Peptides against a protein of PDB entry 6FRK. Designs and how they scored, part 11

Target 1, 411 residues: chain A of PDB entry 6FRK
Amino acid sequence: NEEVLNAMLKEVCTALLEADVNIKLVKQLRENVKSAIDLEEMASGLNKRKMIQHAVFKELVKLVDPGVKAWTPTKGKQNVIMFVGLQGSGKTTTCSKLAYYYQRKGWKTCLICADTFRAGAFDQLKQNATKARIPFYGSYTEMDPVIIASEGVEKFKNENFEIIIVDTSGRHKQEDSLFEEMLQVANAIQPDNIVYVMDASIGQACEAQAKAFKDKVDVASVIVTKLDGHAKGGGALSAVAATKSPIIFIGTGEHIDDFEPFKTQPFISKLLGMGDIEGLIDKVNELKLDDNEALIEKLKHGQFTLRDMYEQFQNIMKMGPFSQILGMIPGFGTDFMSKGNEQESMARLKKLMTIMDSMNDQELDSTDGAKVFSKQPGRIQRVARGSGVSTRDVQELLTQYTKFAQMVKKM

## One batch from the design tools (peptide; aimed at target 1 M407)

Design b1_p10_5 (made by RFdiffusion4)
Pose (drawn by RFdiffusion4):
Structure b1_p10_5 (pose): chain A 374 residues (1-38, 47-273, 303-411), chain P 10 residues (1-10)
Amino acid sequence: NEEVLNAMLKEVCTALLEADVNIKLVKQLRENVKSAIDNKRKMIQHAVFKELVKLVDPGVKAWTPTKGKQNVIMFVGLQGSGKTTTCSKLAYYYQRKGWKTCLICADTFRAGAFDQLKQNATKARIPFYGSYTEMDPVIIASEGVEKFKNENFEIIIVDTSGRHKQEDSLFEEMLQVANAIQPDNIVYVMDASIGQACEAQAKAFKDKVDVASVIVTKLDGHAKGGGALSAVAATKSPIIFIGTGEHIDDFEPFKTQPFISKLLGQFTLRDMYEQFQNIMKMGPFSQILGMIPGFGTDFMSKGNEQESMARLKKLMTIMDSMNDQELDSTDGAKVFSKQPGRIQRVARGSGVSTRDVQELLTQYTKFAQMVKKM
Amino acid sequence: TVREILEMLA
């Protein structure tokens, strides 16, 4: 049985290693689902599913904008990850939700960058800012957020150039652009086909600049996006959106369950009964109930107080004979009144008859009356 | 109240 756990466990470790999941997290997840584990494919895959939900959970809720206030969003990520494409996908998302959204092109390096964001904004009917001539992105971002602030826009999305960590020149310029405009949220956009080099770049982005949200693009293809587990652990940020195509409407919020599945592949007879059950539990205590001075009108009249401390086990064989629908019903007496066929199965395996209940049903009706009167 | 229930059962 120790060999059936390991043959089925190394087959999921290969399923995650092929889904570009970091080898550090696969080796760690393997011995986490091995230590926490101490119709067969369900008792295994349910334990694997709960261990994955433990990893995709960063514990941090997403940053959401406030209507009536200026929200500046700054996009960061590697070269070619889809920042300019997801810039228009997000401005189009909020603009359709009713936000005064606008775009700013703070890329002064990549050829045809302002022309790219201009044509994406021209198409989606979204205001845009940028420059062919201005070579300083700190100047384009500052003079754009200033313009759209004096025009009272609520979502101001600043696009930046692609950068990698070994370029300290572009990482300083990213930190200065973030210090000039002071964004309310910084989004780390990552390609879904990224391999093992993801945790190092995503961590260096978190160190130089404060990353609070992660977007995974190019998920509409064969890439399952296992590199996102290494960006969530590195940036400490949840995934808010995913990209699912080249168009502006190929964009939707991140849901954890479908991504992990793809990455993996009035008084009743019942109340009359419980009140009795507690009066029998407090039943050997009936002599304490006759203690009150001037209140002892009677005690154990006709000896029937002895069987009121014997009827509740026989009535329990009826509850033992009941399932969770009758037991958890608001009116435990209405489930059997409509279907007196349930009065025969309760009588079979519990040894009580269907006759005994007629005297109980009268005793029930009287008890149900004096509680609604209570 | 409990005694009234027991008198009713009696």

Design b1_p10_5_s1 (made by RFdiffusion4, then SolubleMPNN; from b1_p10_5, 7 letters changed)
Fold by OpenDDE base, seed 1:
Structure b1_p10_5_s1 (fold): chain B 411 residues (1-411), chain A 10 residues (1-10)
Amino acid sequence: as target 1 above (411 residues)
Amino acid sequence: DILELLKLLS
């Protein structure tokens, strides 16, 4: 039992390291999981794999919880939100995404560009703000970010804005001059929240970067960017550990709508390659695909058939960009995307659909499709022959279905 | 630390 535990923990540790989780956090998680698993309960015939997965999931949930309540804006008040982060972190884009998020929620939102260091910073912010119809402030002539930030905050306070977002200068490196500038801006505008923006794609560098910011500036919130199909999100754990501040939002792409409130459970599920069924349902609902109401209702009731999976694949093929949606499907995690372009991913879905086209109604409409096939192995061979694939390909499909159906039953 | 990585992967 201990050997099996150690082997499975090794696989989990490897996967977490590959997901850019900091080595120290992975070590701590391994120790915590070992301490949380009762070996006697593992002997009682419980699925050892499920028990370990549950323990790992529980410990990862603790790692993203700093034990501090996230700051939230107060309605009818002037909330000043200062953004800090390195150049290229997606800070400026994230300011626009956050402004747009609050605007869509009915908040009177504005943007201030206090980045005087980067050429074209104000033009970029102005372009983004104009596209989203968000009021903005900045200067082409003023070089002091403190003056710009102060004037902009005062202006928008006088105009009774509720959400006042201040984008500050980034640097390529952690420079003392950057932190002094940030402190001067913070002292002048007295922000209600300081948001650190972190690029998830920097991997193991997330901890050192997040620590350097926290040691110099009173970071109260974290936003993680570039959580697209390439970033595995492990750096987010490092940011929380270093800043002791909650993740409040995540950026999931380049579009202004590729921004969502941070949800712990979906995030950890995705990090473990379990998929994000909730996010998939939300995305399907946003697309107003009328034919999906029945599927969503079944999913909410914990019912999931191979036919329901087929219909979901049809919807995914309609929805593009394919990369984001596939990353939400259990078993189509980072490995599905890391090895293939969008065309290869589509070809894989089409292959899975072709396998299901060779299934009968009894197999497709069973609430436990995997059990139907396990009870009568001859069905696998029939489907494999009918679809022109290997028996292994059919088994892989059934394994994916089983993972999905188990997740749906837990919802 | 490569040594810690090796200990996790061992």
Scores: peptide ipSAE 0.022, ipTM 0.542, DockQ to the pose 0.011
OpenDDE base, seeds 2, 3, 4, 5: peptide ipSAE 0.000, 0.007, 0.000, 0.005; ipTM 0.406, 0.423, 0.367, 0.367; seeds 2, 4 fail the geometry check

Design b1_p10_5_s2 (made by RFdiffusion4, then SolubleMPNN; from b1_p10_5, 6 letters changed)
Fold by OpenDDE base, seed 3:
Structure b1_p10_5_s2 (fold): chain B 411 residues (1-411), chain A 10 residues (1-10)
Amino acid sequence: as target 1 above (411 residues)
Amino acid sequence: DILKLLELLA
C-alpha cells in the first residue's frame, strides 16, 4: 500500500512540476498528502486514486489561500490601486480590465499612466481607456512617474472618483532602479492596494519574481495573467507563497472581458485538468439570464424549440469568449482553446442564428421543429434563400436541433 | 444541464 501510494504521489508530483509548481511546494505538498492519507482507509477498498486526488486537491487549495482576506474597495471612498509587475506581464491590459470590471459594476473608475519608460505606454492605455469609456490621465512630456502619479491621483480625488488605478512602468528584468521607482510612486500616492501582476507563462521563475516584488513593495493582492495559453497556472501558487497575498483576479485572454474574479476551487480544478464546472455555473448565474428559469422549466417538461435554441445561442454569446466556456468543460482538449477556434465557433453560432432569423414563428415555436421542416421541404428552401445559405446548412442546423431536443427529452 | 448543452455545441 505504501509503495502504491508513493508511485501515485510520484505521478502527481511530476504532473505538478509540469504545471510549473515550484519544487519546494511540490515536496511540501507530497509530505502533507502523505500525512493526510490514512493508509488503513486506503486498505478498505476505497478508490485509492480518488482519495489521493482529494488529498492533493485539499492541499493545493491551502497553498492558494494565504490566510489573508483580500482587499476590497469601499463604496463612496477614493480607492487608489497601484499596479506593479514586469514588462510583458499584462499589467497595462490588466489595469484596463480591472477599471472596466468596476465601471460595469457602477463604480466611478479612472486610469493613470505612470509608465514613462515604455514608448507608447500612454497611447496604449489611452486607446484601451477610450474604447472602454474610462477616464484617463497621463503625460507626453513629464518623465517623472512620481509627478504623473501624484497629479493624476490628486485630480481624480478632486473629481470624486471611487476607483483610481495607477499603472506603473515595468522593466524586462528585476532592476533595482525599477523597484526604487515603484517605491517612490507608492510613497507619493499612498495606495490603498498594491496589485502585483504576474504572467503565468514564466513558469518556475514565478517564485523568485514574486519574492523580489514583495521584498521591495507592500504587495497586498496578486493578479495572474495569460491563463488562456499553455500556462497551467502552477506559478500562481508560487506567487501566493512568496507574496503571502491573495489572488484577486485572473486574466484569461486579451479582450477587456477576459477577466474574472479569482475563485480557488475552480482554479485548482483547472490546474488539475478536472475542468471548471463550478466556474461555468457561476458564470452562467452571473449572466442575468432572467430567461434561464423559463427555459429550465421548459427543459424539465422535455420541450425544446428552435426559439429555445436561439435564446441559448444568444446566452452563450453573452457569456463572452467561447474559448473560456469550452475550457471550463471537462473533456474539451486544450486544442479547442486556440484563438482561431473561438472566432470560428462564434462565427458558427452567428451563422446558425442568421438561419433561424429567416424562420417563421410556426417553425421557431414548434416543439418538433425538425418534423415541421421534414413534412414541408419547401420550408428548408425558403429559409436557405432568406438567410443566404445552402439547403445543406439549414439541414445541418435541423440535425443539431434534433440532437439537442433528443438530449433534453432524456434529461 | 447547461454542460450537456455545451457539449453538444462543440
Scores: peptide ipSAE 0.008, ipTM 0.450, DockQ to the pose 0.156
OpenDDE base, seeds 1, 2, 4, 5: peptide ipSAE 0.008, 0.008, 0.005, 0.005; ipTM 0.436, 0.454, 0.446, 0.376; seed 4 fails the geometry check

Design b1_p10_5_s3 (made by RFdiffusion4, then SolubleMPNN; from b1_p10_5, 8 letters changed)
Fold by OpenDDE base, seed 1:
Structure b1_p10_5_s3 (fold): chain B 411 residues (1-411), chain A 10 residues (1-10)
Amino acid sequence: as target 1 above (411 residues)
Amino acid sequence: LILDFLKLLS
């Protein structure tokens, strides 16, 4: 029994190391799991694999919890959030994502570019902010980040902004000059929260980087970026361990919507390759599928229209990258959809939707849309001409619809 | 249902 336990723990430890979990944390986890497993319970015919997985899961949950409550902005107050991190960490992109997140929640949000070191930093922030319709501040002429940050914070305080996000300069390395600049900015603007942005793709370097920032700056929150495929997220554990600060959000891709509040349970489930069914359900629920109840009721009655299919395609497109969604499904590895296959799948969905845009309400709202087209073949030719596709493409869409409608009738 | 759609798109 102990040999079997040690073998299984070795496999888990290897998988955690391959997931960029720090070697010290993996060693500690191994000892904690060994101490938590009752060998007698393992002998009683319980699924040894499930027990070990549960023990590993519990210990990983503890490693992600710093025991400190995450800072949250106060509604109706001016909340200054300062971002810190290395160049290339995704800091500037994350500032825009966080601003957009709060804006969508009804907060009066703004962005300040205090990065005077990187050429084009202000143009990049301005471009992102303008696309998201977020107010922004910065300078093309002022070189002191303290002046820019102070003026920007004062301006947006006077305009009664609730969320004031300050993007600071990064460096390629941990340099004393960077930390001095960060401290000067922090002292001038007196932020309510300092957010450290960490790139998960740097793997085992996460600990040393996170420690260097925490030793110099009062980091209170962590955001982990680049959790979109190659980074299994093990570096997040290192960030929490080094900063003793909670992860508040994760960046899951390049889009402004590829940003979500950190949830411990889903994150650990995904890290272990168990999938994230809860996060999938939550993501589906967050889409505020206005007609989800009406759709669920129709589905319970075995009714499924072409319009219902169109709405589901819109919902799928709103969920963001298919690779992320599939990575939440147990048994669909992140490798199943290369970035190339995702664009092709999205293009296919858009093509199907374009065909459906050429359908009339009678065709879209029929409980047997395929039968409507089969009874009057002239409809297929009309839709094909209207959408600029072949009659075969329309027939393929109707064949797919029929398969879905048959599945719904069996539910 | 979304899962079934995703499986058909794969």
Scores: peptide ipSAE 0.029, ipTM 0.637, DockQ to the pose 0.123
OpenDDE base, seeds 2, 3, 4, 5: peptide ipSAE 0.028, 0.026, 0.027, 0.012; ipTM 0.633, 0.639, 0.622, 0.441

Design b1_p10_5_s4 (made by RFdiffusion4, then SolubleMPNN; from b1_p10_5, 5 letters changed)
Fold by OpenDDE base, seed 1:
Structure b1_p10_5_s4 (fold): chain B 411 residues (1-411), chain A 10 residues (1-10)
Amino acid sequence: as target 1 above (411 residues)
Amino acid sequence: TILEILRLLS
């Protein structure tokens, strides 16, 4: 039994290392799991794998919890949030994502570019902010980040902004000049929260990077970026361990909507390859599919139309990259959809939607859309001509619809 | 439904 436990723990430790979990944390977790497992319960015929998985899950949850309550902005107050982190960490993009997140929740949000070191930093922030309709401040002429940050914070305080986000210079390396600049900015603007942005794709370097920032600036929150890539998120554990600060958000892609509040349970479930059913449900619910109740009610009655299918395709497209959605489904590993297959799948959905855009309301709203087309084959030819596709492509769509409608009738 | 659609698209 102990040999079997040790073998299974070795496999788990290997998988955690491959998930970019720091080797020191993996060693500690192994010992904690061994101490938490009752060998007598393992002998009683309980699924040893499930028991070990539960013990590992519980210990990973503890590693993500720094024991410190996350800072939250106060409604109706001026909340200054300073961002720190290396160049290429996704810091500037994350500033825009956080601003957009709060704006969508009805907060008066703004962005300040205090990165004077990187050429085009202000243009990039301005582009992102303008696209999201977020007010912004910066300078093309002022080279002192302290002056820009101070003036921008003062301006937006006077305009009664609730969320004031300050993006700083990241540099390429941990340089004393960078940390001095960060301290000068922090001292001038007196931020309510300092957010460290970490790139998850740097793997085992996450600990050293996070520690270097925490040793120099009062990091109070962590945001982890690039969790859509090859990074399995194990670096997040290293960031929490080093900073003693909670993860507040995660960046899951390049789109402004690829940003979510950090949830411990779903994150650890995903890290272990268990999927994230809860996060999938939450993401589906956040889409405010206004017709979800009406659709669920129709589905309960075994009714499914081509319009209902079209709306579901729109919803899937709004959920963002298919790779992220599939990575939330248990048994669909991140490997199943290479980035190439995602674009092809999206192109396929767009093609199907374009075919349906050439259908009339009678065809779209029929409870048996395939039968409408089978009774009048001239409809297939009309839709094919209208959408610029073959009659075969329309027949393939109707065949797919029929399969879906049959599945819905069995629910 | 979304899960089933995703399963059929995969």
Scores: peptide ipSAE 0.017, ipTM 0.537, DockQ to the pose 0.072
OpenDDE base, seeds 2, 3, 4, 5: peptide ipSAE 0.012, 0.017, 0.011, 0.011; ipTM 0.535, 0.515, 0.524, 0.505

Design b1_p10_6 (made by RFdiffusion4)
Pose (drawn by RFdiffusion4):
Structure b1_p10_6 (pose): chain A 374 residues (1-38, 47-273, 303-411), chain P 10 residues (1-10)
Amino acid sequence: NEEVLNAMLKEVCTALLEADVNIKLVKQLRENVKSAIDNKRKMIQHAVFKELVKLVDPGVKAWTPTKGKQNVIMFVGLQGSGKTTTCSKLAYYYQRKGWKTCLICADTFRAGAFDQLKQNATKARIPFYGSYTEMDPVIIASEGVEKFKNENFEIIIVDTSGRHKQEDSLFEEMLQVANAIQPDNIVYVMDASIGQACEAQAKAFKDKVDVASVIVTKLDGHAKGGGALSAVAATKSPIIFIGTGEHIDDFEPFKTQPFISKLLGQFTLRDMYEQFQNIMKMGPFSQILGMIPGFGTDFMSKGNEQESMARLKKLMTIMDSMNDQELDSTDGAKVFSKQPGRIQRVARGSGVSTRDVQELLTQYTKFAQMVKKM
Amino acid sequence: EVFEQLLERL
């Protein structure tokens, strides 16, 4: 049985290693689901599913904008990850939700970058800012957020150039662009086909600049996006959106369950009964209930107080014979009145007859009356 | 009677 756990566990470790999941997290997840584990494919895959939900959970809720206030969003990520594409996908998303959205092109390096964001904004009917001539992104971002602030826009999305960590020049310039415009949220856009080099770059981005949200693009293809587990752990940020194509409407919010599945592959007879059950539990205590001075009208009249401390176990064979629908019903008496066929099965395996209940049903009706009167 | 006398005691 120890060999059935390991053959089926190394087959999931290969399923995650093929899904570009970091080898550090696969080796760690393997011994986490081994230590926490101490119709067969369901008792195993359910344990694997709950261990994955533990990893995709960063514990941090997403940054959401406020209507009627200026929200500046700054995009960061590697070269070619889809920043300019996801910039228009997001401005189009909120603009359709009713936000005064605008775009700013703060890329002064990449050829045809302003022309790219201009044509994406021209098509989606979204205001845009940038420059062919301005070579300082700190100047383009500052003079753009200033312009769209004096025009009272609610979503101001600043696009930046691609950068990698070994370039300290572009990492300083990213920090200065973030310090000039002071964004309310910084989004780390990552390609879904990224391999093992993801945790190092995503971590260096978190260190130089405050990353609060992560977007995974190019998920419409074969890439399952296992590199996102390393960006969530590195940036401490949840995934808010995913990209699912080249167009502006190929964009939707991140849902954890489908991503993990792809990455993996009035008084009733019942109340009359419980009140009785507590009066029998407090039944050996009936002598305490006759104590009160001047209240002892009677005690154990006709000896029938002894069987009121004996009927509740026989009535419990009826509850033992009851399932969760009859037991958890608001009116435990209405489930059997409509279907007196349930009065025969309760009588079979519990040894009580269907006759005994007629006297109980009269005793029930009288008890149900005095509580609605209570 | 018995149920009434019991409820008066509670």

Design b1_p10_6_s1 (made by RFdiffusion4, then SolubleMPNN; from b1_p10_6, 6 letters changed)
Fold by OpenDDE base, seed 2:
Structure b1_p10_6_s1 (fold): chain B 411 residues (1-411), chain A 10 residues (1-10)
Amino acid sequence: as target 1 above (411 residues)
Amino acid sequence: DLLEELLRKL
């Protein structure tokens, strides 16, 4: 029993390391999961597999919770938000995404470019801000970021802006001069929140970078970027552990709307490759598609049919950018996304829909569609012939459906 | 599917 548990935990640990989770956190999780299981094995005749799953999930949720409430802006007040982070972390893009997020919510938002180190930083910010219709401040001639930040904050305070975002210089390395500059800017503008922007794709370097920023500046919030790439987001746990600060948002792509509030449960579910049904529901709700309320109510009741999956695929095809939404569907793991352009992902979804077009209403409307096919294998052969696909392709669709339906029943 | 793949190997 202990050998089986140790083998299971070894596989989970390997998987978390492959997801860019820091080795110290993986070790701590292994110890905490063991201690939790040893305590629960003394208390309950529960299925060991379910217990280990629950313990792993629970300990990952704790690793993402710093025990500190996220700062939130106050409506009708002047809220100064300073951004810090390395060059290439997506910091400047994230400033624009956050400003746009608050602007869409009816906040009076502005952007300040206090990045004097990077040639063209102000032009890039100006271009992004102008496209989003966000007011901006910066200089082509002033080289002191403290002066630019102070003047910009004063200007936008006098104009009664509610959200004042200050982008700072990012460097390629941990340099003392960068941290001194960030401290000088922070002391001059007295920000209500300091946001550390971290690139998830830096893997095991996330801890050391996040710690170096927290040890020098009063980081109060984290934003994790590039979660649309090969990065499974394990670096986010390292950022929370190092900064002791909550993740407030995630960047999920290059577009200005590829930005969402951080949710712990969906994030851990996605990290474990369980999918993000809650984020899918939120995306579906944001699109105000008239047929979505009925689907959401079915999902809340743990009902999920092959027809409901077909309707979701139709909605996904209407929603754009296809890569993000597929990564939210259980069973459409990284392997479905990693090999294709948006067009190939669309072609795969159309293939799945064509398979379902060859199903009958009894198969489509069954709350246990996979069991209907397993009881009568001749149905798989009929659907395969009708859609011009292999019996393997139909079985793969039914496997994806079963994964999704099992998650919906657990929500 | 990492957790599910791990859990299938078990």
Scores: peptide ipSAE 0.006, ipTM 0.374, DockQ to the pose 0.019
OpenDDE base, seeds 1, 3, 4, 5: peptide ipSAE 0.000, 0.000, 0.008, 0.000; ipTM 0.342, 0.372, 0.372, 0.414; seeds 1, 4, 5 fail the geometry check

Design b1_p10_6_s3 (made by RFdiffusion4, then SolubleMPNN; from b1_p10_6, 6 letters changed; failed a check: a repeat of another design)
Amino acid sequence: DSLEELLKKL

Design b1_p10_6_s4 (made by RFdiffusion4, then SolubleMPNN; from b1_p10_6, 5 letters changed)
Fold by OpenDDE base, seed 1:
Structure b1_p10_6_s4 (fold): chain B 411 residues (1-411), chain A 10 residues (1-10)
Amino acid sequence: as target 1 above (411 residues)
Amino acid sequence: DVLEELLKKL
């Protein structure tokens, strides 16, 4: 049993390293997981896999918790939010996403471009801000970021803006000069929050970068960007460990609405390839599809049928940019996206729906559809014949359903 | 995702 545990933990550690989790954190997690697993409970015939998965999940949740409360803006006050981070981290795009997020929530939001180092920084910010109808400030002639930041903050304070976002320079070669400039800007504008923006795609470099920023600037919040289908979010754990600051938002794509509040449980679930049911529900709610309220209420009550899964697949097919939504479904993660184009992904989804079209109402409406099929294996062969697929394809569908239904029961 | 594939093998 201990050899099997050690083998499974070795595999989990390898996968976490491949997910860009820092080697020190992986080692600590391994020790903590090993200490949290009761070998006697594992001997009692409990599913060893589920116990290890739960222990790993619980320890990853602790690694993403800095033990400090996230800063939140105060309604009716002027909240100055300074953004810091390297060039190419998605900082400027993230400023626009955050401004748009607050604007959609009825906050009076604005953007300041205090990046004088990057050619076209102000034009990029202006373009993003104009598309989102967000007020902006910057200069084409002023070269001192302290002057621009101070004037912009003063202007928007006088105009009673509630959310004042300041984008700064992201120099990557002269770290000392960057940090001095950031400190001068921070001292001049006295921000209520300093947000460090980190690119998740830089992998193992996340720790060193996050540490360099924390050692020089009073980082109070982290935003992780480029958490699209190729970036394994393991670098986020390194950022939290180095900055001791909470992740407040994540960037999940290139669009201005590819931005969400950080939720620990969904994030760790997605990192573990368990899917993001909450993010799927939130995305389904944002689309205001009239038929979804009944399904969302069932999901909130931990009820999930094969019919409910079929309805979710119909909704996903209606949503467009299919890749992002698939990555939220348990078992449809990066493997479903990496092997095919959007059309192939839709064809796979249609195949699963065709399998379900060959199921009867007793099978579709059962709150334990997988158990209905396991008790009467002859159902699998009937459905397989009816849909023109293998018995394996039906078993794979039932396995996906079981994973999803188990997550819904834990929500 | 290698973690997902691994958690499928577990």
Scores: peptide ipSAE 0.009, ipTM 0.436, DockQ to the pose 0.020
OpenDDE base, seeds 2, 3, 4, 5: peptide ipSAE 0.008, 0.000, 0.009, 0.000; ipTM 0.395, 0.394, 0.406, 0.379; seed 5 fails the geometry check

